# Ledger of designs, part 11: peptides against a protein of PDB entry 4A54

Target 1, 94 residues: chain A of PDB entry 4A54
Amino acid sequence: MSVADFYGSNVEVLLNNDSKARGVITNFDSSNSILQLRLANDSTKSIVTKDIKDLRILPKNEIMPKNGTKSPSTNSTKLKSAETYSSKNKWSMD

## One batch from the design tools (peptide; made by RFdiffusion4, then SolubleMPNN)

Design b1_p10_4_s2 (from b1_p10_4, 3 letters changed)
Fold by OpenDDE base, seed 3:
Structure b1_p10_4_s2 (fold): chain B 94 residues (1-94), chain A 10 residues (1-10)
Amino acid sequence: as target 1 above (94 residues)
Amino acid sequence: SLEEELKKAL
């Protein structure tokens, strides 16, 4: 496999200095051994592969913490299910 | 694992 097969994957990289970076793999420069990640703030981080201690691939459903745009808490208005009161038509047969 | 394959490719 090549690094290109993993473009678009969300990864967590542990660096040799014990810092962590999370982002989507956007590019790999094989000539210079540089991995490029798009971060949650849409910036790009370049990582020299020699500085990588460990790496994990994050599942697609893991919401990368977008920096502080408060997703407007869509107040899920609990649409109270209108209990359709079935009006019992009491047909009083006289 | 996929992680091991990625590490080999780097």
Scores: peptide ipSAE 0.656, ipTM 0.926, DockQ to the pose 0.792
Fold by OpenDDE base, seed 1:
Structure b1_p10_4_s2 (fold): chain B 94 residues (1-94), chain A 10 residues (1-10)
Amino acid sequence: as target 1 above (94 residues)
Amino acid sequence: SLEEELKKAL
């Protein structure tokens, strides 16, 4: 496999200095051994592979909180089904 | 694992 097969994957990278970076793999420069991540703030971080201590691939369902895009809280406003009480006007024929 | 394959590719 190549790094290109993982483009678009969300990863957490542990660096040799024990700092962590989390982002989507956007590019890899094989000549210079540089991994590029798009971070949650939409900035790009370049990481030299020699500085990587460990990495993990995050599940696709982990919505990276984009800074500032309020996920529309789909407040499931329970549409109170207005029970239209059809008052059957019982026309009493007398 | 996919992580191991990525590590090998880096």
Scores: peptide ipSAE 0.649, ipTM 0.925, DockQ to the pose 0.767
Fold by OpenDDE base, seed 2:
Structure b1_p10_4_s2 (fold): chain B 94 residues (1-94), chain A 10 residues (1-10)
Amino acid sequence: as target 1 above (94 residues)
Amino acid sequence: SLEEELKKAL
């Protein structure tokens, strides 16, 4: 597999200095060995792969601490297409 | 594991 197969995955990275970074994999530069994460505050962090001690893939259901950006309740206003049932009352006068 | 596969790809 390639790193690209994991784009969009939420990961926790343990670095050699024992610090941790958590974010979504957004890019990988294979030429320079740089992994890019998008963090919870929408900033990006670049990590040199040689500095990675360990890595864990987080399950999708783990509630990332949403910084309170209100998910815009996309009120999917279901446009109820009011199908105007044209009741053609065909009054057949006989 | 998926983690091991990712580590190999890095």
Scores: peptide ipSAE 0.653, ipTM 0.926, DockQ to the pose 0.820
Fold by OpenDDE base, seed 4:
Structure b1_p10_4_s2 (fold): chain B 94 residues (1-94), chain A 10 residues (1-10)
Amino acid sequence: as target 1 above (94 residues)
Amino acid sequence: SLEEELKKAL
């Protein structure tokens, strides 16, 4: 498997300094060994893989403890399926 | 586990 197979997964990363980071995997730079997480406050954290002591994948339904900053309401813009408005331009040629 | 597979991929 590749790291790309885990994009969108919510993870908790334990670092070598015993700090923790929680976020969604958004990118991985294989050349520089950098894992990018989107945090609950919509900021991005870059983590060098050598600094990772352990990680776990969090269940999809696990409400990441929002640190008290109001998670911006991801306006789930319901991508309304582009209803193909078949504009039947009924050009009534009389 | 999926975690182990992710760790291997990193």
Scores: peptide ipSAE 0.653, ipTM 0.925, DockQ to the pose 0.783

Design b1_p10_4_s3 (from b1_p10_4, 4 letters changed)
Fold by OpenDDE base, seed 1:
Structure b1_p10_4_s3 (fold): chain B 94 residues (1-94), chain A 10 residues (1-10)
Amino acid sequence: as target 1 above (94 residues)
Amino acid sequence: SLEEELKSAL
């Protein structure tokens, strides 16, 4: 399996300095051993694989603490029920 | 595990 198979996965990376990074895997540079994560603030963090102590894949349903990115208010555009005006075509039999 | 597979690919 390649790292590319995990693109789009949300991961938590534990670094050798005991810091953590959370983000979506967007790229892997195998030549330089650099893993790229898109963070919650839409910035990109590059991590040298040698600095990775451990990692876990976060379940899709794991409520990432929404950093206060306001969930886009799903403007429930009330789909106004298109009242199907049943135009009763009264066929006037002439 | 998927994590082990990812680690092996890094």
Scores: peptide ipSAE 0.650, ipTM 0.924, DockQ to the pose 0.843
Fold by OpenDDE base, seed 3:
Structure b1_p10_4_s3 (fold): chain B 94 residues (1-94), chain A 10 residues (1-10)
Amino acid sequence: as target 1 above (94 residues)
Amino acid sequence: SLEEELKSAL
């Protein structure tokens, strides 16, 4: 799979400094190893992949950032419903 | 897992 297969997915990223970022994957720059997230305030956060400690894909039912800009309907390849990872606060590295 | 697939693609 490529990162592009996950565009539009809502993710929580744990960084090496133990901070967290939550947003929708909008782009990936493979040349510079930069993951772009659209945040809830409609801003874009760029994350260097080497700074990522862990990540979780959030279920579709969680509050997507409201920006009504129609993400281009990339063909709904049914990314299988990310199993409801139980909202348990436990960042399970499993 | 889907997370592992994404991590592998990064």
Scores: peptide ipSAE 0.611, ipTM 0.922, DockQ to the pose 0.632
Fold by OpenDDE base, seed 4:
Structure b1_p10_4_s3 (fold): chain B 94 residues (1-94), chain A 10 residues (1-10)
Amino acid sequence: as target 1 above (94 residues)
Amino acid sequence: SLEEELKSAL
């Protein structure tokens, strides 16, 4: 698997300095080993992978503690599987 | 685990 398979996942990262960061994985720069997280305040945090001590994936239903800023409603647009209704219009010719 | 898979990809 690649890091791209985890884009959109909400994660908690424990850093080597014992600080924690929580956010959604938005990008990964493999050349520079930089993981990008979107934080609850809509800012972006870049983390060098060498600084990561541990990581956990948070359940989708965990209400991130709203500090007072409105959680952006991730409109999970349900990709309605386009059921190609092949409407066979049987034109009955008389 | 999914976490171990992510860590391995990093």
Scores: peptide ipSAE 0.643, ipTM 0.923, DockQ to the pose 0.806
Fold by OpenDDE base, seed 2:
Structure b1_p10_4_s3 (fold): chain B 94 residues (1-94), chain A 10 residues (1-10)
Amino acid sequence: as target 1 above (94 residues)
Amino acid sequence: SLEEELKSAL
């Protein structure tokens, strides 16, 4: 399994200095051992893996404090397929 | 656990 399999997961990271970071995994640099998180304020935090003491994967249903970024109401504009009403020419042969 | 798998990948 690779870190990429966890992209989009919400995690809580406990660091060796006993500080915590919470965010969504967005990237991992294996060459430099850097884990990137997107935080609730849409900023990014880079964490060196050697500084990680522990981590927890948060359930998807935990109400992340939605800072009021309005989930774009995907107004699914139902493209009303213009049903071309083929008006059947009623050939009234008079 | 998923956490252990992630830790092992890091």
Scores: peptide ipSAE 0.645, ipTM 0.924, DockQ to the pose 0.768

Design b1_p10_4_s4 (from b1_p10_4, 6 letters changed)
Fold by OpenDDE base, seed 5:
Structure b1_p10_4_s4 (fold): chain B 94 residues (1-94), chain A 10 residues (1-10)
Amino acid sequence: as target 1 above (94 residues)
Amino acid sequence: DLEKKLKEAL
């Protein structure tokens, strides 16, 4: 079986530095031993196979943690509803 | 194990 048989698979790679990368296998350079992953942000990460400590294949139904695009905190500028203090100017004209 | 096969292919 070749790495090409796994193209399109979603994987989590644990690196020797204990960092993790998660993405879809898009390519493998056998000459240079480089695995390419497409990440959730559509960027490509190249990983040298010697740096891989462990790898798991994610099930198809596993919702890739959408890098929570921090939905731009729409600073809902809570328009401080200026509580229009209705100053009842009680002008009692006697 | 598919993971094992992938590791062997790498």
Scores: peptide ipSAE 0.644, ipTM 0.923, DockQ to the pose 0.630
Fold by OpenDDE base, seed 3:
Order: structure tokens, then C-alpha cells, then sequence
Structure b1_p10_4_s4 (fold): chain B 94 residues (1-94), chain A 10 residues (1-10)
């Protein structure tokens, strides 16, 4: 498996200095051992792999807060499925 | 573990 198989994955990287970086893997330079992350502000951060202490892959549902774009809270209005109560009008013909 | 595979690939 190559790093390229993880392009587009959202990751949290713990660095040797105990700082953290979060971003989407956009590129890997194997010759220079540099991992590139796109950050929430759409900037790119280059990380030397030797400076990585640990890494985790974030779940796809974790909304990275883009700086400034108010993700419209799609109020997933739970469209309560209007239970169409089919009122069977039982026409009782007396 | 996907994280392990990624670490091994780096």
C-alpha cells in the first residue's frame, strides 16, 4: 500500500514537538520524505516525515471547519416522514 | 489497521 492510496483522507498528525496538524493528504514527495496537507484555511502545510510522532485518520463525517466559510448548517431538518395517515374514510352506507 | 498501513507507507 502506498501513501497515494490515502490521498483525500483527513488526518491528524502529531509532531515530535507535540504540536498537531489537521488536514487532507494532497501529496507525498518520497524523494524528500515530505507529506503535504491541505489545512482548513485552504493553505498547504509540508511536513517532513521524520518529524511525525504519530498519525490518525479522521472519520469522513468530521467536518473540518473551513476558516470563514460558514458551512451552512444544513439543518438536516429531519423531514419527519409525514406518516400519511390514510384516513380510511369508511363510508358506512346506512 | 489503516493508520498502521499509512505509517508503514511513509
Amino acid sequence: as target 1 above (94 residues)
Amino acid sequence: DLEKKLKEAL
Scores: peptide ipSAE 0.639, ipTM 0.922, DockQ to the pose 0.840
Fold by OpenDDE base, seed 4:
Structure b1_p10_4_s4 (fold): chain B 94 residues (1-94), chain A 10 residues (1-10)
Amino acid sequence: as target 1 above (94 residues)
Amino acid sequence: DLEKKLKEAL
């Protein structure tokens, strides 16, 4: 079985530094031994396989915890649509 | 064990 058979799977990776990464397997570079995960914030994390201490496959229905990356509150500054009051200067030509 | 298979493939 190849890593490609697991593309699209949600995984939790425990690294040797005891940090964790969760994401979807999107690619594997066998030449460089690099596993690529798409994270909940749509960024890509590359993990060298030698840094992997442990790995688990998450159920398909497990909502990847959206790391509360604060959605940049697009303070939609309501650009107050400057109502261009078109003052119709009615130039009365007599 | 799928995790085992994945680890073996890595």
Scores: peptide ipSAE 0.640, ipTM 0.923, DockQ to the pose 0.674
Fold by OpenDDE base, seed 1:
Structure b1_p10_4_s4 (fold): chain B 94 residues (1-94), chain A 10 residues (1-10)
Amino acid sequence: as target 1 above (94 residues)
Amino acid sequence: DLEKKLKEAL
């Protein structure tokens, strides 16, 4: 199995310095042993595999706290239903 | 274990 089989997987990487990185695997450079992650802020982090102490694959259903992109509060602009006043055209036939 | 396989592939 290759790293490419895991492209698109969301992972948590524990580094040797005890820092953590979370992101989606986007690329792997086997020649240089560099794992590339796309982070929640859409930035890219390159990690040298020798610096990886441990790795966890996050389940797809774990709502990564998407940085609260404020769901655009769809200001429900209350579409004021334009009450089309049906003007009763009283055709008075005189 | 997929995590094990990924670690082996790295």
Scores: peptide ipSAE 0.643, ipTM 0.923, DockQ to the pose 0.736

Design b1_p10_5_s1 (from b1_p10_5 with K4R F7L)
Fold by OpenDDE base, seed 1:
Structure b1_p10_5_s1 (fold): chain B 94 residues (1-94), chain A 10 residues (1-10)
Amino acid sequence: as target 1 above (94 residues)
Amino acid sequence: SELREALEKE
């Protein structure tokens, strides 16, 4: 399976710095290992694959924040060590 | 898993 098979999918990305990004996969640059997401504000975020800790595909029925609702930037709350396990179970790497 | 594998293989 190629990354292109997931174009148009809504994903949540957990980065190595514990920040999160959520958007639609629009492109993948294999040469540079850069995943491009369209965010809720219609901006594009480029993510280097090496910076990705985990990914999950969001279910279609999950009310994606409509255009204009700022995805709450969950500030990098240092997930305390105990929450790291609970957050791991939320991440289904598909 | 499949998306991760795809990202790692390319």
Scores: peptide ipSAE 0.552, ipTM 0.903, DockQ to the pose 0.643; fails the geometry check
Fold by OpenDDE base, seed 4:
Structure b1_p10_5_s1 (fold): chain B 94 residues (1-94), chain A 10 residues (1-10)
Amino acid sequence: as target 1 above (94 residues)
Amino acid sequence: SELREALEKE
């Protein structure tokens, strides 16, 4: 299985610094070991795989960052970083 | 996980 098989998957990444990033996998640079995520604000975040502590694939029914089709910019859902995802969501690098 | 394995293999 390749990383490309997971393109379009919504993931939450836990970094070594305990910060979190959530986005859709859009690309993987194997030469540089960089995972690219599209974030909810349509920006792109590049993550070096060595900085990944853990990740989880989010279920399809969770609010996926909308692909750039003009679905109306419902602006402001500030993904409050602070949602203490209840201890139940086991981080798994699937 | 399969994704982790994929990330490590490439």
Scores: peptide ipSAE 0.556, ipTM 0.904, DockQ to the pose 0.649; fails the geometry check
Fold by OpenDDE base, seed 5:
Structure b1_p10_5_s1 (fold): chain B 94 residues (1-94), chain A 10 residues (1-10)
Amino acid sequence: as target 1 above (94 residues)
Amino acid sequence: SELREALEKE
């Protein structure tokens, strides 16, 4: 499976500094190892894969960035683009 | 995970 198979997936990224970013996977630069996320504010965040501690694919029933997915889930609530890591979250990188 | 594996292989 390629990273492109996950384009359009909404993810929460846990960084090595224990901060979190949330967005839709829009692109991956394999040459530079850069993952691109569309954030809730429609901006793009580039993340170097070496800075990623873990990833969680968000289920479609969770609050998603409004413009990021064709998901019919009408709850178009803006996710926080970045959060502090919470130990309450069980991380699973799919 | 499949996404992790994809990120590591590319």
Scores: peptide ipSAE 0.549, ipTM 0.903, DockQ to the pose 0.663; fails the geometry check
Fold by OpenDDE base, seed 3:
Structure b1_p10_5_s1 (fold): chain B 94 residues (1-94), chain A 10 residues (1-10)
Amino acid sequence: as target 1 above (94 residues)
Amino acid sequence: SELREALEKE
């Protein structure tokens, strides 16, 4: 799979400094290893991959950042991984 | 995880 297969997924990222970021994956710059998240306030956060300690995909029922920009109807390939993260509040980089 | 593998391979 590519990172693009996870665009539109809501994630919680644990950084190496023990801070957390939560947002929707909007882009990945492979040349610079930068993951871009849209936050709840519609701002964008860029995270360098080396600064990521762990991450989890949030279940669809958790409060997504509201700004209803049209989630592109990317074909509901049920990211099976999102459902496995839903039941246990477990940090996992699946 | 598939996402971790994707981040590491690109």
Scores: peptide ipSAE 0.537, ipTM 0.903, DockQ to the pose 0.559; fails the geometry check

Design b1_p10_5_s2 (from b1_p10_5 with E2A F7L)
Fold by OpenDDE base, seed 1:
Structure b1_p10_5_s2 (fold): chain B 94 residues (1-94), chain A 10 residues (1-10)
Amino acid sequence: as target 1 above (94 residues)
Amino acid sequence: SALKEALEKE
């Protein structure tokens, strides 16, 4: 399969620095190995593939904050450490 | 995952 087969999929990316990004796959630059995600705020994040530790496809039923609902300014919920997240979310690395 | 494999092959 190509990365293009996953365009429009909502994904969560775990980076090597243990930061996380969540968004919709909009593009992949194979020449530069850059994955582009559209974030909930409609901004675009470019991620170098080598910086990806793990990723998972989010189920379609996971309520993406629609643009119009004031996602309550949930306080910077400390991205629960990769450890706490790993226990709850099965990363599909297989 | 199929996505990870795709990212590694391209």
Scores: peptide ipSAE 0.519, ipTM 0.895, DockQ to the pose 0.733
Fold by OpenDDE base, seed 3:
Structure b1_p10_5_s2 (fold): chain B 94 residues (1-94), chain A 10 residues (1-10)
Amino acid sequence: as target 1 above (94 residues)
Amino acid sequence: SALKEALEKE
């Protein structure tokens, strides 16, 4: 599985400095190890992956900033809902 | 998570 499979996912990132960022994954630069997020204010934040302590994908029912960018109609290959994450751990590194 | 694993493998 590549990072590109998660483009358009809403994520919360916990950094090593204990700061948090929340946004939609828009790009990943593997050469420079930079994850790019679109924030709720439509600004872009670049995060160096080495600075990431933890991350989680936010469920779709959490109010995504409604920027109506039409999901490109790429065939809904049912990525199996990681439903099986037992509700307990807010942060899943697995 | 699958995303974390993907970030580590790229």
Scores: peptide ipSAE 0.508, ipTM 0.893, DockQ to the pose 0.661; fails the geometry check
Fold by OpenDDE base, seed 5:
Structure b1_p10_5_s2 (fold): chain B 94 residues (1-94), chain A 10 residues (1-10)
Amino acid sequence: as target 1 above (94 residues)
Amino acid sequence: SALKEALEKE
């Protein structure tokens, strides 16, 4: 499975500093090991893979605040771009 | 996770 198989997926990323980022996977730069996320405010966040502690794929039905591009079915809930790590989150650990 | 594994292999 390649990272490209997850393009367009909503993810929550736990960083090594225990901060979180949430966004849609838009690209992966394998040469530089950089994951690109589109955030709720339509900005792009680049994350170095070595700084990633864990990832969680968010269910499609979680109303992610996409700004107004009509993905038809998912109501715009505010994507918090960064949240503090909570132990209650089920992380997609290998 | 399959995503984490993919990130480590590429």
Scores: peptide ipSAE 0.516, ipTM 0.894, DockQ to the pose 0.703; fails the geometry check
Fold by OpenDDE base, seed 2:
Structure b1_p10_5_s2 (fold): chain B 94 residues (1-94), chain A 10 residues (1-10)
Amino acid sequence: as target 1 above (94 residues)
Amino acid sequence: SALKEALEKE
């Protein structure tokens, strides 16, 4: 599989400095080893792959950064930016 | 994960 097979997937990235980023995969630059994520605020974050400790693909039912296309009006629980999603799903590094 | 493996191969 290529990284392109995961474009549009919502991911949580754990960095080597123990910081986390969450966003939709929009691009991968293989020449420079840079993964690009679109964040919940529609900004773009570039991550160097060497700085990635772990990745997790989030299930579709988890809060995706809503780009403004109206998925139907179930209660817009505001994507509170900082909620530590204590999702118990173990990091599948396998 | 398949994504991690893909990132390491490219």
Scores: peptide ipSAE 0.516, ipTM 0.894, DockQ to the pose 0.731

Design b1_p10_5_s3 (from b1_p10_5, 5 letters changed)
Fold by OpenDDE base, seed 2:
Parts: structure tokens; C-alpha cells; sequence
Structure b1_p10_5_s3 (fold): chain B 94 residues (1-94), chain A 10 residues (1-10)
């Protein structure tokens, strides 16, 4: 399974500094280990993968950033949201 | 696991 299999997925990223980013996965630069998210304001955020503490895929019914990227009918393989111990919210590490 | 593994493996 490659990162490209998750392109178009809406995700919440928890960073090592406990900040959060929400967006659609648009690209991954494997050479620089940079995940690119499209944010709700149509801007792009580049996140270095080493700065990612946790990640969850948001359910399709949660407010997607307005740009109508048709949620690819990725078969909802229930990415088992690993409960990260510290936050009440079930995070998916899959 | 698969997405995080894919992100961290490369």
C-alpha cells in the first residue's frame, strides 16, 4: 500500500507540537518526506512526516474542504483507528 | 497503520 492510495482522503494530522491540521491529501514527496494537504481555505500545507505524531482519516460525512473532490469510493477499509492513549478521540494509525 | 507506515517507511 502506497501513500498514493490515500490521495483525496480527508485527514486530521496531529503534529509533535500538539497542533492539528485538517485537509485532503493531495501529494506526497517521498524524496523530502513531505505530506501535502489542501486546507479548507484552498491553501496547501506541507508537513514533514517526522513532525507527524498521529493521523486519522475523517469520515466522509464530516465537513470536507469545499473543493468537491469526489471522495473516491475507497472501500471503507475501516482503518482501525488506533486509540492514541492521550486523546479522547480515536485516531487511525492504519 | 498502513498510511502511517507508508508515510514513515520511505
Amino acid sequence: as target 1 above (94 residues)
Amino acid sequence: DSLIEALKKE
Scores: peptide ipSAE 0.368, ipTM 0.854, DockQ to the pose 0.523; fails the geometry check
Fold by OpenDDE base, seed 4:
Structure b1_p10_5_s3 (fold): chain B 94 residues (1-94), chain A 10 residues (1-10)
Amino acid sequence: as target 1 above (94 residues)
Amino acid sequence: DSLIEALKKE
């Protein structure tokens, strides 16, 4: 299985500095070991794979919080509270 | 597991 098989997947990346990034995998530079993510604000983040502590694939239906544009006030369907993935399952590294 | 393994093997 290649990294290219995951292009377009939503992921959450935990870095070695305990920072987190969420985005869509758009590219991987194998020569430099750089993963590129498109963030919710349409910016691109480059991550060196050596800095990745953990990674999880997010379900397709998880609405990435788009920053700032007024989502039109369509009715408050209660986005059910992010089920507290049990601390054990939070980083299911597939 | 498969994605992180792919990222570290390439």
Scores: peptide ipSAE 0.372, ipTM 0.855, DockQ to the pose 0.667; fails the geometry check
Fold by OpenDDE base, seed 1:
Structure b1_p10_5_s3 (fold): chain B 94 residues (1-94), chain A 10 residues (1-10)
Amino acid sequence: as target 1 above (94 residues)
Amino acid sequence: DSLIEALKKE
């Protein structure tokens, strides 16, 4: 299985410093061992794979804030904070 | 597991 098979997948990355990053896999530089994520703010984050403690693939049905479509002003469905995700979905170690 | 393994093996 190649990292390229996961391009466009939404992931949450736990780093060795216990920080978390969430984004879409856009690229992997195998030569430098750098994973590139597109974040929710459309910025890119480069992560060295050695700094990755754990990673999980997020289910597709999770409402990523699509920037584009004017979803009508219906009620604040609380984006269940990153915390709620961490509690329910076990890290994919394998 | 498969993704993290792929990331560490490449």
Scores: peptide ipSAE 0.375, ipTM 0.856, DockQ to the pose 0.663; fails the geometry check
Fold by OpenDDE base, seed 3:
Structure b1_p10_5_s3 (fold): chain B 94 residues (1-94), chain A 10 residues (1-10)
Amino acid sequence: as target 1 above (94 residues)
Amino acid sequence: DSLIEALKKE
């Protein structure tokens, strides 16, 4: 499997400093080992792969960062922002 | 997971 097979996937990244980032995979620069995520505020975050401790692919039902393109108003039920996924984050290192 | 392996092999 290539990293490109996961473009458009929503992910949670755990960094070596124990900080977390959530976003959609938009690009991977193999030459520089940089993963690019689009965040919920439509900004892009670049992450060096060496700084990644673990990665989890989020199910499609979790809050995706808004693509700035007006997806037609399908009734996106206001997913309450506040669910601290205290779910046992089985970080899928598989 | 297959993604973290892909990120480290490339």
Scores: peptide ipSAE 0.367, ipTM 0.854, DockQ to the pose 0.750; fails the geometry check

Design b1_p10_5_s4 (from b1_p10_5, 3 letters changed)
Fold by OpenDDE base, seed 5:
Structure b1_p10_5_s4 (fold): chain B 94 residues (1-94), chain A 10 residues (1-10)
Amino acid sequence: as target 1 above (94 residues)
Amino acid sequence: SELIEALKKE
């Protein structure tokens, strides 16, 4: 499988510094090893893959707290950048 | 695992 097969998927990314990012995969730059996420505020976050400790693909039905924009496809919940790693989150390196 | 594998392979 290629990273492109996961475009449009909602993911939660755990970084090496234990910060988290949540967004929709929009692009991957293989040359620079950069994963691009669209965040809840429609901003983009570029993540260097070496900085990824773990990631979780969010199920489509996970009622991400609807920030009010009803657009069904971009369930971008604003994960606050500072959410500490909770041991309860089963991180899946899918 | 498949996404991580893809991220590492490319």
Scores: peptide ipSAE 0.410, ipTM 0.872, DockQ to the pose 0.703; fails the geometry check
Fold by OpenDDE base, seed 3:
Structure b1_p10_5_s4 (fold): chain B 94 residues (1-94), chain A 10 residues (1-10)
Amino acid sequence: as target 1 above (94 residues)
Amino acid sequence: SELIEALKKE
C-alpha cells in the first residue's frame, strides 16, 4: 500500500514531543518526508515523518474536519475539544 | 499499521 491509499482518512498523530495533531490526510511529500493534515479549522499542518512517534486512523463515525466545500447544512455538531478518547487507544503501529 | 509501513517505505 502507498500513503496515497490513506488520503481522506482522519488520523490522530502522536509526535516525539508528546504533542498530538488530528486531521485529514491531504498529501504526502515523499521527497521531503512531509505528511500534510487538514485540521478542524481548515488550516494545513505539515509534519515531518521522523517526528511521528505513533499514528491512529480514526473510525469514520468520529468527527472529521469539515472539508470547506459547502456540503449542505447537516447539523454542525461542534467539534468539541480533544475529548481524551479514554477508549483503549489502540495506536495502530501496524 | 499499513500506513506506518507506507510512510517508512516512501
Scores: peptide ipSAE 0.406, ipTM 0.872, DockQ to the pose 0.672; fails the geometry check
Fold by OpenDDE base, seed 2:
Structure b1_p10_5_s4 (fold): chain B 94 residues (1-94), chain A 10 residues (1-10)
Amino acid sequence: as target 1 above (94 residues)
Amino acid sequence: SELIEALKKE
């Protein structure tokens, strides 16, 4: 299995500094060991793999809030912000 | 994790 098999997957990355990044895997630079994520604001974040403490793959049905998409005002589909991932979702290093 | 193992192998 290669990293390319996960392109387009939505992931949450826990870094060694305990910061988190969430985005879609768009590329991997094997020469430099750099994972590239597209963030919700359409910016790109490059992460050196050595700085990754943990990673989880988010379910495909989880709509990543794109900046500027007005959630249509229809009824309270609580866009479960990433923050409401209940403490129950064990980080899975798949 | 298959992804983590892939990240380490490449």
Scores: peptide ipSAE 0.407, ipTM 0.873, DockQ to the pose 0.697; fails the geometry check
Fold by OpenDDE base, seed 4:
Structure b1_p10_5_s4 (fold): chain B 94 residues (1-94), chain A 10 residues (1-10)
Amino acid sequence: as target 1 above (94 residues)
Amino acid sequence: SELIEALKKE
């Protein structure tokens, strides 16, 4: 399987500095080992693969929080608390 | 993860 098979997938990346990035895989530069993500604000982030500590694929239905332009206050249906993803290793490197 | 393996192989 190639990295290209995952283009369009939503991922969360944990970096070696413990920072996190979440975005859609848009490209991979194999020559420089750079993974490109499109973020929720439509910006692009380039990540060197050597800086990746862990990575998980997000389910398709997780609405990446677009930077809220104030969609009008439709009523606070309680986004139910992030269900404790069961103690399955939150970072199951699939 | 198949993705991590792909990232390391390329």
Scores: peptide ipSAE 0.408, ipTM 0.872, DockQ to the pose 0.684; fails the geometry check

